# Peptides against a protein of PDB entry 8YR4, part 105

Target 1, 309 residues: chain A of PDB entry 8YR4
Amino acid sequence: PRGSPALQLVVLICLGLMGLERALNVLVPIFYRNIVNLLTEKAPWNSLAWTVTSYVFLKFLQGGGTGSTGFVSNLRTFLWIRVQQFTSRRVELLIFSHLHELSLRWHLGRRTGEVLRIADRGTSSVTGLLSYLVFNVIPTLADIIIGIIYFSMFFNAWFGLIVFLCMSLYLTLTIVVTEWRTKFRRAMNTQENATRARAVDSLLNFETVKYYNAESYEVERYREAIIKYQGLEWKSSASLVLLNQTQNLVIGLGLLAGSLLCAYFVTEQKLQVGDYVLFGTYIIQLYMPLNWFGTYYRMIQTNFIDMEN

## One batch from the design tools (peptide; made by RFdiffusion4, then SolubleMPNN)

Design b2_p17_7_s2 (from b2_p17_7, 9 letters changed)
Fold by OpenDDE base, seed 2:
Structure b2_p17_7_s2 (fold): chain B 309 residues (1-309), chain A 17 residues (1-17)
Amino acid sequence: as target 1 above (309 residues)
Amino acid sequence: MEVLRALLESVPEPSED
């Protein structure tokens, strides 16, 4: 924000907190590994207690993944409210100024309340999308890259390759199945709007329906529209279950391949028991944000379509 | 498109300073 040094500092602090979240995503599994190794080695209580306390503190800072926000993420979100409000207000003022520059003919052809509602939806969509890209999509991609590098350097190139193949396959299948699903969602939404329009038209023409005693006919016509809607809703919902099951299968196969390879290297004394636990924990942690990626991609597509209109 | 461009242009480039 060119006009406020204080907001620039808040953005820099938010970027620093994002970097800290990435560091926590690596450190938490490492400290968990160290606890398992110390337990296996029957290490002194003082070393174990310090490592456990440090792990719990790091876990408090990190949080539990996509369902629970950590202290760092909450602090970032709190600081970002001011940046979001400044950005929203700036966009709203730009749109409002541009609306005043438009011709009287354009204003006479549209209801002012509808224009304001479209402008408000557009502003909320753009500011929401930008915040979502910066705080969810980019960090998730960074965590994947960091994970591939970490497993390639500290375990073996084969672990980096497994993570790379699993993440690439997961992202590709998520995009392809989401695009394939979008046709069912569009058809469902179109049929929902058509079903609502029929109900509104029947209720607006209530006097005519009563005059002809056509209530039973309009009810049956509405029933047919509902059955057609439910058939499309079922396809939309079933396609979501198929997406989730496909994602779960890719995760399961990646976890199986990597866990078997890790177990093999532990039997060869090349890795410790804690490294097996680290691999499983770190992979699950990488996949938790990715479950939302299909929602992210749909939100991006919807917001792009809403901005083109 | 123009509103998006104006938004992207209104995000200050991180000053190299």
Scores: peptide ipSAE 0.000, ipTM 0.340, DockQ to the pose 0.014
Fold by OpenDDE base, seed 5:
Structure b2_p17_7_s2 (fold): chain B 309 residues (1-309), chain A 17 residues (1-17)
Amino acid sequence: as target 1 above (309 residues)
Amino acid sequence: MEVLRALLESVPEPSED
């Protein structure tokens, strides 16, 4: 934000907190590994108790692994409120100023409620897109890269390769299937609008419908429009289930391959039991934000389309 | 669906206040 050093400092603190979240995402599985190893080795209570206390504290800072429920994430979100409000207000004022620069002919051809709806959509699309990119998409990609590097350095290159292939396939399939399903969603939304328009037209002409005793006919036409909508809704929803199932299959196969390889290396005494637990917990932790990636990608696409109109 | 709604609703709707 140009012109407010305080808001610039808040942005820098938020970026620092985002870096801390990435560090916590690596440290929490490591401390959990260490607990499992200390338990396996029957280590002294004092060492175990300290490691458990440290793990619980790190887990409190991180939260539930969704990146949204931890103390660090909540603190970041709280600090970001002022930055978001400043950004929103700036976009709203820019859109409003631009609307006043438009020709009188443009304003006379549009209803005030349509103009306001364009302004609100424009503001929401820009601010939403920026928020999702900065707080969800970029951090998730960073966590994947950090995970690949970590597994390649501390386990074996094969684990890094499994994570790389799994995440690359996951992201590619998420994009491709999301683009494919967008046609069903567009068709559904078009039919929803047509169904709603038909209901509004019937209600606006209520006196005419009643005069001709045509209520049953209008109800049946509305029923047909609903059935047609539900047929498109089913295709949209079924395509989402297919996406989620495909994503689950890719993660399941990656988890299977890596878990078998990890178990094998534990049997060969090249890895410890804690390393198996670390691998499983870390992969599940990477999966949780990725499950939302298809939604973020759709939101990004919608916001881009709404900015071009 | 509900968690998506909660994430979309956690984008603060401008409070109608």
Scores: peptide ipSAE 0.000, ipTM 0.357, DockQ to the pose 0.033
Fold by OpenDDE base, seed 1:
Structure b2_p17_7_s2 (fold): chain B 309 residues (1-309), chain A 17 residues (1-17)
Amino acid sequence: as target 1 above (309 residues)
Amino acid sequence: MEVLRALLESVPEPSED
């Protein structure tokens, strides 16, 4: 936003808050580790109470794994409303200007209200996609990198390798299965539109259908179109379940491998009991935003294909 | 244009909750 220094400052504050969220994602597991260690050592109540109070305060700032429940995230979202409104209005004005540059022949062939609804939807999706990229996708990738570095430096290179392999496999399978699912979803949407078009055409030609007593024939043709749609819908839905189960399996195997390794290092007195709890907590925190990554990737891929056409 | 429309209909509306 080159024209408003106030909006540039808000963007810088939002980027600072995003950095703070990344710091909280590391600090919250560390403070939880420290609580478990202090409990194991039977430390003085005052030290424990201070660490618990600090943890709860950091957890309040961070919020839950859905990203919308933390104080810092809510403050960022609130500040971002003004940037989003400015960006939306700029995209709407660009689309509106482009619509005025189009030929009179194009305008005569289209309903103005349908064009505006497509433009408004287009603006909402571009602005929404940009927000998802900046606030969900990029931060999640950053948290993975920070996690790999953290586990490699403070635990052992083997923990960093487990997280790297788990997250790389998770992302790769998410992309591959999402691309495979996109074919079924496109076929489903095309068949849905064809089924709707057939129903509209039958109802618009109602007099002709009545004249030929063809109601039963049109109902049977509509039934066949629904059955074909439901067969594609089932494939789309079943492929989503398969994606979710594949993702859950990869995270479960990564959690199992890392938890067993961490437990072994605790028995060898190379790690503390709190380190086991930190590992489990941190992997669960990485998993929560990753569950939506397949949805975000699909939205990105489809919006890119549409900007090229 | 038609692909854009199909995409836009495929974005879950943010739940107003």
Scores: peptide ipSAE 0.000, ipTM 0.334, DockQ to the pose 0.046
Fold by OpenDDE base, seed 3:
Structure b2_p17_7_s2 (fold): chain B 309 residues (1-309), chain A 17 residues (1-17)
Amino acid sequence: as target 1 above (309 residues)
Amino acid sequence: MEVLRALLESVPEPSED
């Protein structure tokens, strides 16, 4: 944000908190590994208790699920509210000023409600796009890269390769299947609007429908429109299930390959039992934000299209 | 899955309007 040193500091703190989240994403599996190793070695209670307490504290800071539920992420989100409000207001004022610079002929040709709706959409699209890019997409890609580096350095290059291939295939299939399903969702939304429009037109022309005793005909036309909508809704929903199943298969295969390799290296005494647990927990942790990647990708596309219009 | 479905369903696609 240009012109507010306080908001620039808040942005820097938010970036620092994002870096801390990335560090926590590596540390939490490491501490969990250490607990498993200490349990396997029958280590002294004091060492175990300290490591468990540290793990639980790190896990509290990190949170669970998509990473939005941790103390650090909540603090980041709270601090970001002011930056978002400043950015939103700045975009809204720029749009509003630009609208006032437009010709009287442009304003006379448009409804005031349409102009306001364009301003609100534009503001929402810009602020939404920036938030999704900075807080969801970039961090997820960073966590993948950090994961590949970590597994390549501390396990073996084969683990880094498995994670790389799994995540690359997952991202590629997520994009391709998301693009493929977008056509079904567009067709569904268009048919929903057409079905609603037909219902509104029939109700607005109620007197004419009554005059011709055409109620049964209008009901049957509405039924046909609903059946057509439901056929598109089914395709949209089925394509989502296919996406989720495809994603689950890719992660399952990656987890299988890496778990078998890790188990083999544990039997060869090259890795510890805790390393097996670390691999499984870290892969699941990388999967959680990736499950939302297809949603973020579509939100980015939507917001980008809404900014061009 | 349901939250993902709901989020995927709740994102209005841009109406071509």
Scores: peptide ipSAE 0.006, ipTM 0.399, DockQ to the pose 0.041; fails the geometry check

Design b2_p17_7_s3 (from b2_p17_7, 10 letters changed)
Fold by OpenDDE base, seed 1:
Structure b2_p17_7_s3 (fold): chain B 309 residues (1-309), chain A 17 residues (1-17)
Amino acid sequence: as target 1 above (309 residues)
Amino acid sequence: KEVLEKLYNEVPQPSLD
C-alpha cells in the first residue's frame, strides 16, 4: 500500500507477527519436550511449574494447531482488516473503471445487478486469494522448511530426511491429485449452471409450457439434468475423499517412520522421552494447515487461469 | 468477468463450519 504510511506500518507489524508465529511453532514443542523430560527426571516442582506456566502462555499465543484461535493470529487478522479493506476497495475501483471502458453492447446484454455481483465476487476472490497466499500458503511452506532445518540440526540428519521426503511427497501428491480433481469440479460447476439456466428458462416461459401442457416434459428434463449433476457431484466428492485419504496415509507413514526412529534413539539413550513427544507434536502441527493446501492450490490455479482471460 | 464469478463460486468458502 504505497499511498498510506500507516497501512505500511500495519503490514510490517503483521509480517512481524507472522515471524512470531513461526518462532512459536518451534518453541511450543521444545517447551513441551522440556516438561516431559523434567517429569521423567523427577525435577523440583519450582522448575516444573515455571516451564508448564511458560508452555501454557506460549500455547495461548500460538493457539490450537490451526493457529486460527491463537492470540497472535487473532491480533494479526484484526490488524489486517484495514489492509484487506484498502486492497478490496482498490480492486473494486479498478474493476469498476474497466467496466465503464467496456462497449455499450456489452452493457446492454447484461443486467446491471449481475455486473455488480460479478465485480463484488471478483474483488472478494482476489482479496481472498492474496490473504490465503500470504497467511496460509507461504507460512505453511516456511514451517516445513524450518522443521527440516530444526530436525536436521538438533536431532539426526535422518529425521530431517524423513520430514523432507514426507512433506515433498505430500505436496507433490496434493498438487497432482488436485489438478486431476479440478476437471471433475469444473464439469460439476458447468452442469450446475446449465441445470439452473434450464430451470430459470422453463419458469420464465411458464405460460408457454402451460399452453402446451408440457409441464411433465419440463419436469422430466429437469430431473435428468439433476441426475447428471449428481453424478458429477459424486465424482467431485469421491475425489476429495481420495485426496484426503492419500494425504492422511503419507503423513501417517512419515509419523510412523519418524516415531519408530525416535523410539529407537530413546532406547539407545541418544534422545530423551521428551524428544519423542516433540517429534509427534511437531508433525501434527505441520499436518493441520497442510489439509487445506489442496484447496489453496486449486484456488491459485483457478485464479491464474481466470486472470489471463 | 464470468470467469471471476466462476472463481468466486469455485473458491470453497471454508463452509466446513
Scores: peptide ipSAE 0.013, ipTM 0.491, DockQ to the pose 0.048
Fold by OpenDDE base, seed 3:
Structure b2_p17_7_s3 (fold): chain B 309 residues (1-309), chain A 17 residues (1-17)
Amino acid sequence: as target 1 above (309 residues)
Amino acid sequence: KEVLEKLYNEVPQPSLD
């Protein structure tokens, strides 16, 4: 943000916290590996207890699991509120000033409430887009790259290749299926708007509908519109299940290939039992944010289209 | 808010299997 050094410092702190989250995503599996190795070796309780306590502390900082945001992520989100508010206010003021520069004819042709609604959509779209890019998309891509590098350096190049191929295929299929699905979603949204418009028009003309005793006819037309909407909704929902299943299959194949290879190297005494657990834990950690990647991609596309209109 | 809620409700919930 140009003009506030305090907000620039908050942005730098948030970027530093994002870097810390990436480090925690590597460290948590390593400490979990070390616990498994210490348990396997029947290490003394003092060493085990220290490693477990350190792991739990790192896991608290990371969060991770069923949607629990870690302390670092919560702190980042808290600090970002002021940056978001500044960005929102700046975009709102830019849109508002631009609306005042528009000709009186443009304002007379549009209902003031519609103009404000367009402005609010525009501000929300810009602020949302930036937040999704910076906090979800970029970190997820960074975690994948860090994962590939980590497995290539500390395991074997074959593990890095498996993760690379799995994640590349996952991302490619996610994009392709999401673009295909976007057509069904657009058709659904268009039919939702048409169904809603028909209901509003029928309600606005309620006196005329009563005068002609056409209530049953309007109800039947509305039912037909709902059935048509539900047919498109089903296609949208079914396409979502197909996306999720495709994603699950790709990760399942990557997990299978990597787990078998890891088990083989453990039998050859090239890796420890903890390394098998590390691989599984790390792949699951990469999978959690990737489930949302199709959503982020779709939100980015929607917000770009809403900014161009 | 509503557009974000619609966007979030159209989020592929990870299959909670």
Scores: peptide ipSAE 0.018, ipTM 0.564, DockQ to the pose 0.048
Fold by OpenDDE base, seed 2:
Structure b2_p17_7_s3 (fold): chain B 309 residues (1-309), chain A 17 residues (1-17)
Amino acid sequence: as target 1 above (309 residues)
Amino acid sequence: KEVLEKLYNEVPQPSLD
């Protein structure tokens, strides 16, 4: 944000907190490994209690699981509110200024309330998209890279290769299936708009419909339009389930291959039992944000194409 | 204009993908 040094400092703090989240994503699995190893070795209670307390504190900072937000993420989100409000207000003022430069003929053909509603939604979309890029997409890609480096350095090159192949295949299939799904979603949205337009036109012409006693005919035409819409909606929803299941299968295969390899190395005393638990925990942790990657990719792709036009 | 209308129609509510 140009012009406010306070907001620039808040952006730098938010970037620092994002770096801390990446460090927590490595440390939490490591501490969980250490707990399992200490339990296996029957270590003294004082060492175990310190490691468990440290793990719980790190887990509180990180958060995790569906619907659980960590302290660091909450603090980042809280600090970012002011930056988002500044960006939103700037975009709103730019749109408003541009609307005042438009011809009187354009304004006379439109209701002011519709124009304002389009402007507000456009602003919310752009600011939301930028937030998803910066706070979800970039961090998720960074966590994958950090994971590949970590497993390659501290386990074996084979684990780094499994994670690399699994995540590369996951991302590739997510993109390809999301692009394929976009066709069904566009068809659904087009039919939704057509069905809505027909319903609005029928309701605006209610006097004519009443005069001809055509209510049953208009209801049946609306029913046919709904059935056609639901056929497209089903394809969109079924394609989403197919995406999620494909993603789950890729992660499941990566988890299987890596878990079997880890179990083998534990039997050969090259790895500890805690390293098996670390691998499973870390892969599941990488998977959680990736579930949303298809949504983010689609939103980004659609909004970039729309911003270029 | 068309971009804002497309953005409005294509801003999915965050569909749980």
Scores: peptide ipSAE 0.016, ipTM 0.489, DockQ to the pose 0.076
Fold by OpenDDE base, seed 4:
Structure b2_p17_7_s3 (fold): chain B 309 residues (1-309), chain A 17 residues (1-17)
Amino acid sequence: as target 1 above (309 residues)
Amino acid sequence: KEVLEKLYNEVPQPSLD
């Protein structure tokens, strides 16, 4: 943000908090490993209680699940509200200025209120997408890279290779299946809009429909449009299940290969029992935000196609 | 027009839903 040193400081704090989230993503599995090792060694209660308390505190800061509910993430999101509002307002003013520079012929051919509503929706969508890219996509890719480096350095090069191959295959299949799915979703949305338009036209012409006793005919036409929509909705939903199952299988195979290799190294006394738990915990932790990657890719792809048209 | 309306109706849902 140019012109506000306070907003620049908030951006720097948000970037610092993003760095802290990356550190927490490494530390939380390490502390969980240490708890398992201390339990295995039957360590004194005071040492165990301190490590558990520290783990729970770090886990509160990190959050859990889809990555968005941790204290650090919530604080970042809260601080970012003012930056987002500044950016949104700047984009809205740029669009509004550009609309005023457009020819009178362009304005006469379009309902001004509809153009403004499209501009506002477009601005919100672009600003939202950029926020998802910066705060979810880039951090998730960074966590994968950090994970590959961590496993390659502290376990064995084979673990880093398994994570690399698993995540590369996951991302590639997510992209390919999401591109394929986008065709079904576009067809569904087009048929939904056509079905809605037909319902609106029938209701606006209600007097004419009633005059001709055509109510049964309009209901049947609407039913046919719904059935056609549901056939496209089923393809969209089934393609989503296929995406999710493909993602789950790739992660499952990576988890299997890495867990078997880790178990083998634990039997060889090269790794501790806690390191087995660390691997499983870390892979599951990487998987949770990756579930949104297909959504983010779809949003990015849609915006690029929209800038080309 | 239609493309921006499609973008707005595409609520970010997890790839699970």
Scores: peptide ipSAE 0.019, ipTM 0.523, DockQ to the pose 0.080

Design b2_p17_7_s4 (from b2_p17_7, 9 letters changed)
Fold by OpenDDE base, seed 5:
Structure b2_p17_7_s4 (fold): chain B 309 residues (1-309), chain A 17 residues (1-17)
Amino acid sequence: as target 1 above (309 residues)
Amino acid sequence: VEVLRQLYEDVPEPSED
């Protein structure tokens, strides 16, 4: 973005954070290997605990891999909101200005295509949501329950309790923060619809706008409406980053508690090294679909709101 | 995919990009 040195600095910081994510992707497997080796060699507890804690911290920064939002990714996404908004606003204003240069006959033909696109979006969204609920949400909840039972029976009741507390806290915070976010999203959608209605009305009155040479005035009014929208969009997007970071924190704490406890039981020869690998792999596998749970809940709520209106 | 992406524009896409 050539017009703001502040936004250029934010872009550079975001690129630096992307580089840090690449470094974490290399370091996390190395620390994981080191844990396995230390467990196999029956290394002293202090060295093992430090390596496990460091691994979990790095994993918190990285996130759960593909589909998981780590701290670094969340920070990048948060900083990127303003850059995205600047770019979006510029593109929208360019499109809007260009539309005011087109013929009335083109505008009349476009209304039909826009209605069709909204209808296709609505139908595809509902169908996609139902598929996601059935194929991802329900199985994930089942896998959590199976996981709690498995760890309670084959490891120790303490593992089942950690997973239960972690998942219950995760789900509760996901719901509470998502309900809080829904207010911002409703306000954003209302302002988006109002901004779009103004654009449509301006374009329907194209001949009158052209007659009075008022194109610049209509573009400036549209710019003000976009700025107002982007103020609400920022709250929505920032609240999402907060949700994901809260989820990542709960996951990180659960992984830390469980991994330390597992490592302790391996040192006491109550569990094998393979059991540590199993626990870590299984927990990470449970977390991959859960990152999307806030999304599913919000999509469900949005569809219910859109069906009530 | 694109409609899910727009409904998910509020979802951090996992950094596949």
Scores: peptide ipSAE 0.014, ipTM 0.491, DockQ to the pose 0.029; fails the geometry check
Fold by OpenDDE base, seed 2:
Structure b2_p17_7_s4 (fold): chain B 309 residues (1-309), chain A 17 residues (1-17)
Amino acid sequence: as target 1 above (309 residues)
Amino acid sequence: VEVLRQLYEDVPEPSED
C-alpha cells in the first residue's frame, strides 16, 4: 500500500506473523515428540508437565492443524482487514474511473445495476486472488520446503527424499488432475448458462406459451436440459472426488513408506518412539492445507486468465 | 474492458421486468 506508513507497518506485522506460523509448524511436532519420549523414559512429572504446558500453548497459537483457527492466524486475519479494505477500495475506484471513460454507447446498452455488479465481482476476484496467493499458496509451499530441510537434516536423507518425492508427485498430480477437471467444469458452466437462458426465455414469453398451451412442452424441454446439466455436474463432482482420492493415495503411500522406515530405525535404536510420532504428525500437518491446493490453483488460474483479458 | 465484458456475459442479463 503506497501512501500510508501505518498500512505498510501492518503488512510487515502480518509478514512477521506468517513467519511465526512457519516456526510453529516445526515447533509443535517437536514438542509433541518430546512429550512421547519423556513418557517412554518415565521422566519426572515436573519436566513432563512443563513440556505439555508449552506444547498446549504452542498448539493454541498454531490452531487446529491448518493454522487457520490459531491465535496467530486470527490476529493476522484481523490486522489484514484494513489492508484488504484499502486494496478493495483502490480497485473499486480504478474500475469506477475506467467506467466513466467508456463511451455513452456502451452505457446506453447496459443497465447501471449490472455494471455495478460486474465492478463488485471484479474487485472481489482480485482481492480474493491476492489473499489466496499470500495466505494459502505461498505459506503451503514454504512449509513443504521447511519440512524437506528439517527431515533431511535431523532424521536422515532418506526421509527428506520420501517427503520430496511425495510432495512433488502430489503437486504434479494435483495440477494435472485440476487441469483435466477444468474441462468438465467449463462444460458444466456452459450448460448451466444455456439451461438458465432457456428458462428465462420461456418465462419472458409466458403469454405466448399460455396462448399455445405449450406449458407441458416447455417443462419437458427444461427437464431434458436439467438432465443434460446433471450429467455434466456429475462428471465435475466425480472428478473432484477422484482428485481428492488421488491426493489421499499419494499422501498415504508417502506416510506408509516413511512410517515403515521410521519404525525400522526405531527397532535398530537409531530413532526414538517420539520420532515416529513426529513424522506422522508433521506429514499430516503438511497434508491439511494441500487438500485445498487444487481448488486454489484453479481459482488462481481462472482469475489470472480473467485479469489478462 | 474484456474482463468486464466476460464478467458481464457471465452475469445473466437482468430481465427487463
Scores: peptide ipSAE 0.006, ipTM 0.330, DockQ to the pose 0.033
Fold by OpenDDE base, seed 1:
Structure b2_p17_7_s4 (fold): chain B 309 residues (1-309), chain A 17 residues (1-17)
Amino acid sequence: as target 1 above (309 residues)
Amino acid sequence: VEVLRQLYEDVPEPSED
């Protein structure tokens, strides 16, 4: 935001909060490890209670689950509202100005209400995409890199290699399967729009349909269009299940390989019991935002193809 | 503009996952 120093400061604070979230993603597993180690060693209650209280506080700041509802994430989202509104308004004004530069023939061929709905949809899409890119995609990639570095430095290099191979395979398969799915989704959306347009056209011409007693014919044509749509919808939904299951299998194999290796090193007294729990906790933390990566990739791909046209 | 329409229709609703 070049025009407002206040909004630039808010962006810098949001970037600082994003850095804090990355630090919390490393610290929370470390503190959880330390709790398990202190419990295993039968450490004094005062040390254990302090570590548990610190862990719960860090976990409150981090949050957990789908769409991390942690205090830091909520504060970032709250501060970002003003930046999003500024960006939205800027994109909306750019689209509106561009619409006024378009030929009169383009405007006469389109209903003004449809043009405005397309403009509003376009602005919402661009601003949503930017928010997903900055707050979900980039942070998730950063967390993967930080994870690989952490496991390579503080664990055996084999752990860093397992995480690297697992995440690289996961991302590659997510991209490839999502690109394949995008064809089915586009076909579904095109058929949905065609089915809706046919229904609207039939209803607008209801007098003509009634005059020719063609009601049963129009209903049958609509039924055929619905059946064709449902066949495409099924392919889209089935391809989503296939993506999710492929992702689950890759993470499951990575978790299995790494957990077995951790367990082996614990039996050799090279690692503590807490380090096993750290690995499992950290992999699960990486997995949660990755479920959305296919969705984000599709949004990005659609948006780039659509900005070039 | 048709592009922006396809963009918006292609925005997945956040899957209820």
Scores: peptide ipSAE 0.009, ipTM 0.436, DockQ to the pose 0.056; fails the geometry check
Fold by OpenDDE base, seed 3:
Structure b2_p17_7_s4 (fold): chain B 309 residues (1-309), chain A 17 residues (1-17)
Amino acid sequence: as target 1 above (309 residues)
Amino acid sequence: VEVLRQLYEDVPEPSED
C-alpha cells in the first residue's frame, strides 16, 4: 500500500511475525526432542526444568492444536486488522466508483439490492482471497520447504526425500480430488438455489396457490426438489470423506516409512530416542494446516471465478 | 459467496476464547 508508511511498517512487522512463526515451528519439536533425550539420559533436574520451561514458553508463542492460536499468531492477526480494513475500504470504493461509471441501462435492468450484493461479494472475495493466500497457503508451503531442508540437513537425505514425496503426493492428490469434488459442489449449489427459488416463488404466489387449492402439489414439487438436492449433497459429502481419507492415507504412509527409518537409525545409535519423537511431532504439525489446504484451494478457485463474473 | 461464507464459518474462526 503506497499511501501510508505506517501501514507499510505494519505489513513488514506482520511478515516478520510470519517468519518467527516458521522458526517456532522448527524450534518447538527440537526442544521437545531435547526434553525426551534429557529424560532418557536421567539428566540433572536443573537442566531438565530449564528446557521444559523454555519448551512451554515456545509452545505458548506458537500455539497448538486445531483452534488454539499462539500468541505470535494472535498478535499478527491483531496488527493485520488495520491492513485488512484499509484494503477492504479501497476495494469497496473501487467497486462503488466502477458501479457509478456503468450505464444507466445496466442499473435500470438490475434491482439496487442485487447490485449491492454483487459489490459485497466482490469485496469479500478479494479480501478473503488475499488473506488466505498470505496467511494460510504461503506459510503452509514455506513450512513444508523448511521441513524438507531441516530433515535433509540434520537427519539424512532419505528423511528429506520421504517428506518431499509424501507432501508432493498429498498436495497433488488434494488438488486433483478437490477439482473433481468442485463439480459436485457446483451441482449441489445450483440445485439448492433452484430449490430455494421454487420455495420463494410458491410463497410469493401464496394467494394463487390457495385459490387453486394447489398446496399439496407445491409441497410435493418442493419434496422432489429436496430429494434431488439431498442426492447431490450426499455426493458432495461423500467426496469430502474420500478426500480426507486419501489425505490421511498419504500422511499415514509417510509417517510409517519415516518412523520405521527413524527407529532403525536409533537402533544403530545414529539417532537418539528424542529424534524419533521429533519426527513424529513435526509430521503431525505439518499435517494440521494441510488438512485445510483443500478447503483453501477450493475457496481460492471459487473467489477467482466470482471475480471473473 | 454463501458457500464461501459457510466455508469461512466452517473454517473454525480462531475461537474467541
Scores: peptide ipSAE 0.008, ipTM 0.439, DockQ to the pose 0.042

